Peptides against a protein of PDB entry 9GMZ. Designs and how they scored, part 286

Target 1, 343 residues: chain A of PDB entry 9GMZ
Amino acid sequence: TGFPLELLTRPATERLAYFENYTVAHPRLKEVYEILMRTIAEPAGASFIFVYGASGVGKTTLRLRVEQKLTELALPKLESDRARVPVVGIEAIAPESRYFNWKEYYTRALITLEEPLIDHKFDYGVRGISRDNFGKINVESKVVAPALRRALENALIHRHPDVFFVDEAQHFGKVASGYKLQDQLDCLKSLANMTGILHCLLGTYELLTFRNLSGQLSRRSVDIHFRRYCADSPEDVQAFKSVLLTFQQHLPLAETPNLVDHWEYFYERTLGCIGTLKDWLKRVLSDALDREATTITLKDLQKRALSVAQCQKMFKEIQEGERQLSETEADVQNLRSALGLGA

## One batch from the design tools (peptide; made by RFdiffusion4, then SolubleMPNN)

Design b2_p27_4_s2 (from b2_p27_4, 12 letters changed)
Fold by OpenDDE base, seed 1:
Structure b2_p27_4_s2 (fold): chain B 343 residues (1-343), chain A 27 residues (1-27)
Amino acid sequence: as target 1 above (343 residues)
Amino acid sequence: SAAAAEMARLEALAQEFVEEEKRLFAP
């Protein structure tokens, strides 16, 4: 089944919004979604979930779909517990300096936590945190990071979300030294322990460096690898081609473009990352709609493709991440063998 | 025939994706 044909008579903005909101339930997304939902429902004493994978693999899409589902499942309970927030999601900001801005992090987390409940008053127990006339949280510049942390701890305890999401969590690792990175990890660990709230950190393979710094977190964390599609796997190639087929059927254009015939070019410029593919097609669709075009051509695709140099850089970063994971798996096997447990 | 058989497999898998999207992500 393709897009609703009535969209062809709708404004370009509605046609683009349809495609933007459309999600392909491809095998890797489904697998990671099911694991993540199960882990959130039954954390088994875990305080952290780490979701790592290539840039553009679809981690943000995964987060948004899980947030939507957790909100939906919580609706019947929210009628009885009006203080509860089912889920909180934040994107970590890249530090402008060699230091992570914890004040900004806590401020954004508080704003995000309270945004769904603008009408519900909560006393943060901290001077300089207020609501404006529109119910928006205002944090005075004089409020220090330790006070904001206490406010967030109290808010998380009171609102008791099932999970706290941090997207782009590799940005915690972008600090001047390993010592400061450990302090950041200990800060997050302390926040999770003090609140009892499960934290899910989503990020690139750079998140592995952060994950490996704490042997203590390893005992209380679940790892989820969101893999890309690999061209050396026939099953992965078939899945990738079927994703292209699904997208071509859901592009709201008068003539269905043949994307599948160009699958190798799509693979070359996305590295098997479905998020990168969707973003590329969105840009091309926007250009086509602006020109009132009936379809998209290879030339239209080429105009919005990532450069070969960009793809080469991204591929090196992916290969390094995949190598680190493969070495870790080999180390586990070697340890099992050395312990006499067998491979 | 081989190309037609491949396309039929891709169409079947694409249909599974649409069904799973409705199952997993529909409100």
Scores: peptide ipSAE 0.507, ipTM 0.937, DockQ to the pose 0.872
Fold by OpenDDE base, seed 3:
Structure b2_p27_4_s2 (fold): chain B 343 residues (1-343), chain A 27 residues (1-27)
Amino acid sequence: as target 1 above (343 residues)
Amino acid sequence: SAAAAEMARLEALAQEFVEEEKRLFAP
């Protein structure tokens, strides 16, 4: 089944919004989604979940779909408990300075956790934190990072989300010269322990460097590798082609474009990352709708493709991450063998 | 043809994706 045919008579904005909101339940997304949902439901004493994979693999889509589902599942309970937030999700920001800004992180986390839709007023016990007339949190410039941390700890305890998501979490690895990345990890660990809230860090393969620094976190963390599709796997190629087929059926155009015949070109310019593919198709669809075009051509695709140089850079970053994981898996196997546990 | 058989396999898998999307992500 394709897109609703009624969309062909609707404004370009609605047609684009349909495609933006459409998610293909491709095998890797389904697998990671099911693991993540199960882990959130039954954390078994874990304090952290690490979700790592290539840039553009679809981690943000995964987060948004989990946030949606957790919210839906919580709705019956939220009617009785007006203080509870089912889930909180933020994006870690790349610092303008070479150093992660904890003050900004805590401020954004507080603002997100205390969205205006929550009728239950909470006193943070910190001077310089207030709500405006719209219920939005305002943090005065004089409020220091330790005070914001205490406010966030209290808010997380009070709102008790099932999980705290941090997207682009590799940005925690950006520390000042002379500061240890370990101190950042210990800070996050302390926040999770003090609040009792499960933290899910989503990021690129750079997140592995952060994960590997704390042997203590390894005992309290669940790892989820969100893999791309690999061209050397016939099953992955078949899945990737089927994703293209699904997208072409859900592009709200009068004539269905043939994307599948160009699968190699799509693979070359996405590296098997479905998020990159969706973003590319979204740009091309937007251009087609602006021209009132009936379909998408190869020339339209080429106009919005990533450059070969961009793809080469992204591929090197992916290969390094995949290499590090393969080495880690080998190290685990070697350790198990040395312990007499077998493969 | 081999091409027709491949397309039929891709269509079957695409249909599974649509069914799973409804199962997992539909309200």
Scores: peptide ipSAE 0.497, ipTM 0.934, DockQ to the pose 0.889
Fold by OpenDDE base, seed 4:
Structure b2_p27_4_s2 (fold): chain B 343 residues (1-343), chain A 27 residues (1-27)
Amino acid sequence: as target 1 above (343 residues)
Amino acid sequence: SAAAAEMARLEALAQEFVEEEKRLFAP
């Protein structure tokens, strides 16, 4: 099973698009996807879902696949309720300043929530928010953050998505003091409570700091750890090699490249993160297609690999996150033992 | 060979991924 052979006669753009849209249902993605879908369907009073894991583990792919599925499942209901949006997903932006830009966040959320295809006009109750002739939301520069928040609250209530996704959510935490982090969390909590909309925050292990700061949020949150593949686990190595095998079969090239034989090099330069792997292969495929190459070589891979220095930096960040999780698990175990609950 | 047996295991697992992709992510 591989790519459609007809792609070999298609333009490079179609060949690249095929690979870009291709997703390997690897064990970690499947596990997290199933947990996330179940939690969205039955939140059981949860207001938040935290999905945390290494950069490049595949959180954005997870989000996009969940968004697709929620949209598909909502189609029958959307025919009867034209005001409803099944899902909304945004990416949090790293602040240029020491402070998170809430105005930009609310603006992006509103623009994303109000897709041009939604013919149902909604009054946001805020002056300076309008739709253009193409149905695109326009937010005037004069609109202040508190007004944008109210507009977003009203829009979320009216559109009633099953979940609100925020990717790269660790950017909420880039505030210099623990108090400011709590303030950001309280803002998000307030938005979730005011709208009744489940929020899913996807991000790095820095999201664990959010979890630890609010014992009240922990009671209203579901945590999902999106783990990378670890080279010290034979099962993880086998899964990683099988992902490489699957990707090599789905690269729309005349000659199937042998990626599996280079699995250690792929692991070294991806740290077991499948998103990083896919992005790397995408860059290499693009270069190969531009040259009308029949296959991909190790030299082609090396040209687009992350540097050893980049990998070392990313690995340190991963190790710190994994350490924090392990400590938290140990703390839970210690608490259980201290309570006389079995290990 | 041990290498051939490993490759067969990888192919089987890769096939499972393809089947699960169709099950989970196909419209």
Scores: peptide ipSAE 0.509, ipTM 0.937, DockQ to the pose 0.893
Fold by OpenDDE base, seed 2:
Structure b2_p27_4_s2 (fold): chain B 343 residues (1-343), chain A 27 residues (1-27)
Amino acid sequence: as target 1 above (343 residues)
Amino acid sequence: SAAAAEMARLEALAQEFVEEEKRLFAP
């Protein structure tokens, strides 16, 4: 089943929006989605979920689909409990300074928790936090980080989301010293413990540095590796080609482009990352729609491809992350052997 | 042909993706 043929008579904006909203339920996304949904439903005393993987693997898509599903599942309960928010998702911002801006983090979290559509007024218990006439939270500049933390703790307890998502969570790790990194992780751990809210940190393989520094968090965390497709795996190649075929069928163009025949080029320029692939195809589709083209050509693809230099940089970052995980697996095997357990 | 058999396998898997998308992500 391809795109609705009626889209061919629709405006370019509607055709593009269709493709933007379209998600391929590819094996890796499905696997991670199912693990994440189960873990959120039954955290078994976990305070953290770490979702790590390559940039462009599809973490944002995963988050959005989980947020959508959690919202859907919560709708019957939200009718009875108007104070509840089913899920909260924020993006961590790269600090401009050597220190993570906790004030900004808490402010953004509060703003996200208190969407204007939430009818239930909450008293944050903090002076300088108010709602405007439109129901938006205003945080005065005089409000200090400890007060914002207390406000966020109270808001999280009151709104009781099933999970608190932090995207780009590797930005917590951009502190110049290992000690400061531990302090930040302890701060997050304290927030999760004080609120009883499960935190899901999504990020690149740089997030592994956070995980490795806190041996105590390992006991209260669930790790989810969102893997890319690897060209050395026949199953992964087959899945990647099938993703190309699925996207090919869902590009709202008069003539279906043959993407599958160019799978190696797509793999070369995406490194097996489906998010990168989708974003590339979006750009190419937008260009095609702008010129009222009937199809997409290899030349159109080449025009919007990532450069070889960009791909080489991304690949080095992936290889380093995959290496770190492989070393951890080897350490487990070594530990088992040292304990007299079979490998 | 081997190519036709591969394409048929890819189409089958692509169809599974569409079915799973509807199952998992449809409202």
Scores: peptide ipSAE 0.507, ipTM 0.936, DockQ to the pose 0.907

Design b2_p27_4_s3 (from b2_p27_4, 12 letters changed)
Fold by OpenDDE base, seed 1:
Structure b2_p27_4_s3 (fold): chain B 343 residues (1-343), chain A 27 residues (1-27)
Amino acid sequence: as target 1 above (343 residues)
Amino acid sequence: SAEEEERKRLEELAEEFVRTEKELFSP
C-alpha cells in the first residue's frame, strides 16, 4: 500500500508534510524500539540508558516515536494526575566554548518540562524563575546554574516523567577531556540519583567514552547499539532495498520513481543509515514539488547527494566507532576467559 | 526468474514494514 492518492491533488506543502511524518518501521528501528520501551517500563535499578550508533542512523526518529508511545500510554493516568508529564526530551547543544553550558542545559530542560500548558502552576522555590502571560517559563539572567539545577530537580520530582531523553548527547563529551568529562558525568549521575528519574542519552559512538570513564555508571546503565545496515550482510542488503521500495511507494508523486534499481548509489551515499536516506529523499522531493515534477530522476538525486568526501569522512568516523565497540566486546570475552567463565 | 523472486521478497518485507508501522506507531 502506497501513499494516499488524494495527496496528488493537494498543495506541495501537504505532500512534503506527509513524507516528513512517514516512518519506515525497518528491522533495526523495530528492534531498538522494543528494547528501549521494555527498558523504560522495567529499568531494574538502572539510572541511565545509552543509545549509540552512526550519525543519521535514525536515533531522533526513535526518540520521537518512543515519546509519542509513552504519551499515549500515560493518557489514562494523566486524567487523574494532572501534575505528571510522561516523558521529556531535549537536544544537547554543542557548546560554543570549551566548557559545557549547564545554565543553558537546565534552562532548556525546565522550559521543555513546563511547555505543556499544565494548568497547575509549580513553585520552583527559586527566585528569578517566572511564567510570562503566555505561560512560558522566563529565567532571569541573574539566576545561577546551581539555582537552576535545584529548580530542575524539584520540577523532575514533581512531574515524575518515565524517562528524560537527551539527544545528541555526544556534545557533553566533545568539550571536555579527562577530568572535565568525568565531572560532567558525575553531575548527570547526581541529577538522576537525586530525582529518581531514568535518563536516556542518545548519540554517536562518542558516547562509548562515557561508558569507559565510570565503572559505577556501567553498573547502573543499559547499553543499546543502534546498528546501520552493512553491505557485507545479505540480510542487511535485503532490508535496505526493502526500505528503498517502501520510500518509493510513499513519495507523493504522479509517477513512482524506481529507487531500488539505484540501491548501490543510495548505499554509497548513506552508508546504510536510514535517517540520512530519509533526509536526502526529503530534499529531493521538495525540489521536485517546487518544479511540479511528475517523478524523481537520478539527476535530481545527484543534485542533493552528500559529496564523496563527506561520505568518506562519515565512514571513517563509523569505522572507528564500530572498531572501538568490537574491541570492548573482545576485552569482555578475554576477561571472562581469564576468570574461568566459559566464552 | 531470480529477479522476480528477489522483487517478491522485497515486496513481502515492505508489507511487513507497513504492518509493523501500524502496530507500533498508529494510535
Scores: peptide ipSAE 0.456, ipTM 0.922, DockQ to the pose 0.880
Fold by OpenDDE base, seed 2:
Structure b2_p27_4_s3 (fold): chain B 343 residues (1-343), chain A 27 residues (1-27)
Amino acid sequence: as target 1 above (343 residues)
Amino acid sequence: SAEEEERKRLEELAEEFVRTEKELFSP
């Protein structure tokens, strides 16, 4: 079943919004979603979940769908516990400086935890944190990072989310010269331990650097690899083509475009990343709707495609991440062999 | 034809995706 045909008579804004809100439940997304939901429900003493994969693979979509589901599942309990927040999700910002801005991180986390819809006013015990008349948190510039951390710890304990999501978490890895990446990880570990809240870090393969730094964290973390589709796998190619087929059926256009016939071009310009594909199609759909076009052509696709140079750069970053994972697997095999455990 | 069989398999997978979306992501 495709898009609701009634959309063809609706404004371009509604047609675009339909496609924007549409999610293809492709095999890799389903797999990672199920693993993540299960791990959140039964963390088994884990303090961290690492979700890593290529840029544009769909990590943000995964997060949003998990946040939606956790919120839905918590609704019956939230009627009795008005202080509880089921889930918190933030995006880590790339530091303008050579070091991660913890003050900004804590501030954004507090603001997100204390959305105006929360009836229960919490006293953070920190001077310079207030609520406006709309219930929105205001943090004065004079509030220092250690005070904001304490406020966040108290807020997380009081609100008790099932998970705390940090998207673009590779930005924690941006440390100034002389600072250790380990110190950032120890800070996060301390926050998770002090609050008892499970942290899920979503990011690029740069998150693997965090995994390798602490053998102690590996014991308290669950790793989830959100893989792209690979052109060397017949199953992955079939899944990717089926995603294209699903998207073409859900583009609210009068004539269904044939995206599947161009699958190689789509693969070349997305590297098997479905988020990149969706964003590309969204741009092309927007252009088509602006022109009142009945369909999308190859020329329309080419106009909004990533450049070959962008794809080459992205592919190099993916290959480096996939290489690091393969080396880790080889290291495990070597360790097993050295321990006298058969391969 | 092999192309028709491939198209049929793609359609079956696409239908599975739509079913999965309704099961997992629809309220």
Scores: peptide ipSAE 0.460, ipTM 0.923, DockQ to the pose 0.891
Fold by OpenDDE base, seed 4:
Structure b2_p27_4_s3 (fold): chain B 343 residues (1-343), chain A 27 residues (1-27)
Amino acid sequence: as target 1 above (343 residues)
Amino acid sequence: SAEEEERKRLEELAEEFVRTEKELFSP
């Protein structure tokens, strides 16, 4: 089973869009998707979900697929409750300054929450927040962060999403002082508590530092580790090769490229991160389509590969994150052993 | 051959991925 052969007669834009929208349901993605969907359906008093893993592991893909599914599942209810939004997803922006821009965060959250399709005008109770003629939320520059927070709290309560997603959530941790990081956690905790809305923070292993600072969130959070594929695991290698096989079958090219034969090179330049792999293949596909090429070659792959230096940097960040998790697991095991509980 | 068996296993996994994609991500 491969791409629709009709795509070969379609414009390059459609061919590229097909591949962009294509998702390999690889084992790690399936696992974290199922855990995340279950946790959203039955939070069991959790206020937060933390999804952490390597950069490029596929967290954004996970988010988008969960958002899609939650939207689909909510459609029958949305017909009766036009005020409801099933899910809200935003990406946290890296602060240009040493300080996280809460005003921008709240503004983006409000804009995302208030999709044009919602006919019901909600009064946010805040001057300077309006809907334009196209239903888009406009926030005047004079609106201050505390007012935007109240507006967001009210909007979240009124729209009652099943989950609030924040992608790239490690950017909350990029504040220059530990005190500010705690304040940010307290702000997020307060928002979740005031609204009763489950928050899902997706991020790199830097999110662990953020998570560990909040001892109080530990009781009200679910942790999901989105693991990469490891070359020291035969099962992970087989899964990774099968992902390559699946991608090669879904590249809308006249001749199916042999990606599997180059699996070690793909692994070297992706570190077992499927998102990184997909993005790489997307760039190579785009180049091939621009040249009206029938296939992609190793030379085409090499042209768009991450540099060894980039891979080395990413690998160090991954190793540090995996180490921190292993230490935490060991601490839990030590605690259990000390309590006379089995491992 | 061992290579043919490996290829077959990879194809089976790839088919499982496609099935899973349809089950999880298709409406």
Scores: peptide ipSAE 0.459, ipTM 0.922, DockQ to the pose 0.847
Fold by OpenDDE base, seed 3:
Structure b2_p27_4_s3 (fold): chain B 343 residues (1-343), chain A 27 residues (1-27)
Amino acid sequence: as target 1 above (343 residues)
Amino acid sequence: SAEEEERKRLEELAEEFVRTEKELFSP
């Protein structure tokens, strides 16, 4: 079953919004979703979950679907505990400076935790943090990072989310010295320990460098590798082609485009990353709707494709990440063998 | 034909994705 045919009579904005909100439950997304949901339900003393994979693999889609499900599951409890927030999610911003801005991080986390849907005013115990007449948090410029940290700790304890998501978490690693990176890891670990809140860091393979610097964090972390589809796997190729088939059925156009016949070109320009594929198709759909086109063509796809140079750069970053993981897996096997544990 | 069999397999897998989406992500 494809898109609702009634969309063909709807405005371009509604047709585009349908496709934007549509999610293909492809095998890798299902697998990672199920692992993440189980780990959040039963963290077994873990303080951190690391979700890493290629840029555009679908980590943001994963986060949004988990946030939706955790919110749905919490609805019956929110009637009795009006202070509770089921989940909090923020995106880490790349620092303009060579150093991570903790003040900005704490401020954004507080703003997200205190969205206006929460009727109960909480006293953060910090001067210069207030709510406006619309219930939005205002943080005065004079408030220092240690005070914002205390406010965030108190807010996290009071709101007690099942998980705290940090998307684009590789931006924590963009520090000029390994020493300062360790201090940042220790700060995050301390925040998780002080609040008792499980943290989920989602990011690119650059997150592995961040993870590997803290041997203490690794002992309290669960790792989830969100893999891309690989062209050397027949099963992965079939899954990728079936994702294309599903998307072509869900493009709200009068004539169904044949995306599957161009699967190699789609693979070349997405590297098997479904998020990159969806974003590409969104751009092409937007252009088609603006032209009142009945379908999309290969020429329309080519206009919005990533350049070969962009794909080559992304592929090198992926290969380096996949190599590091493969070496780590080999090191684990070597350690097991050295301990006299069977393979 | 081999192409018809491949198309059928892709359609079956796409139907599985739609079922999974309804099971996991439908409210």
Scores: peptide ipSAE 0.456, ipTM 0.922, DockQ to the pose 0.840

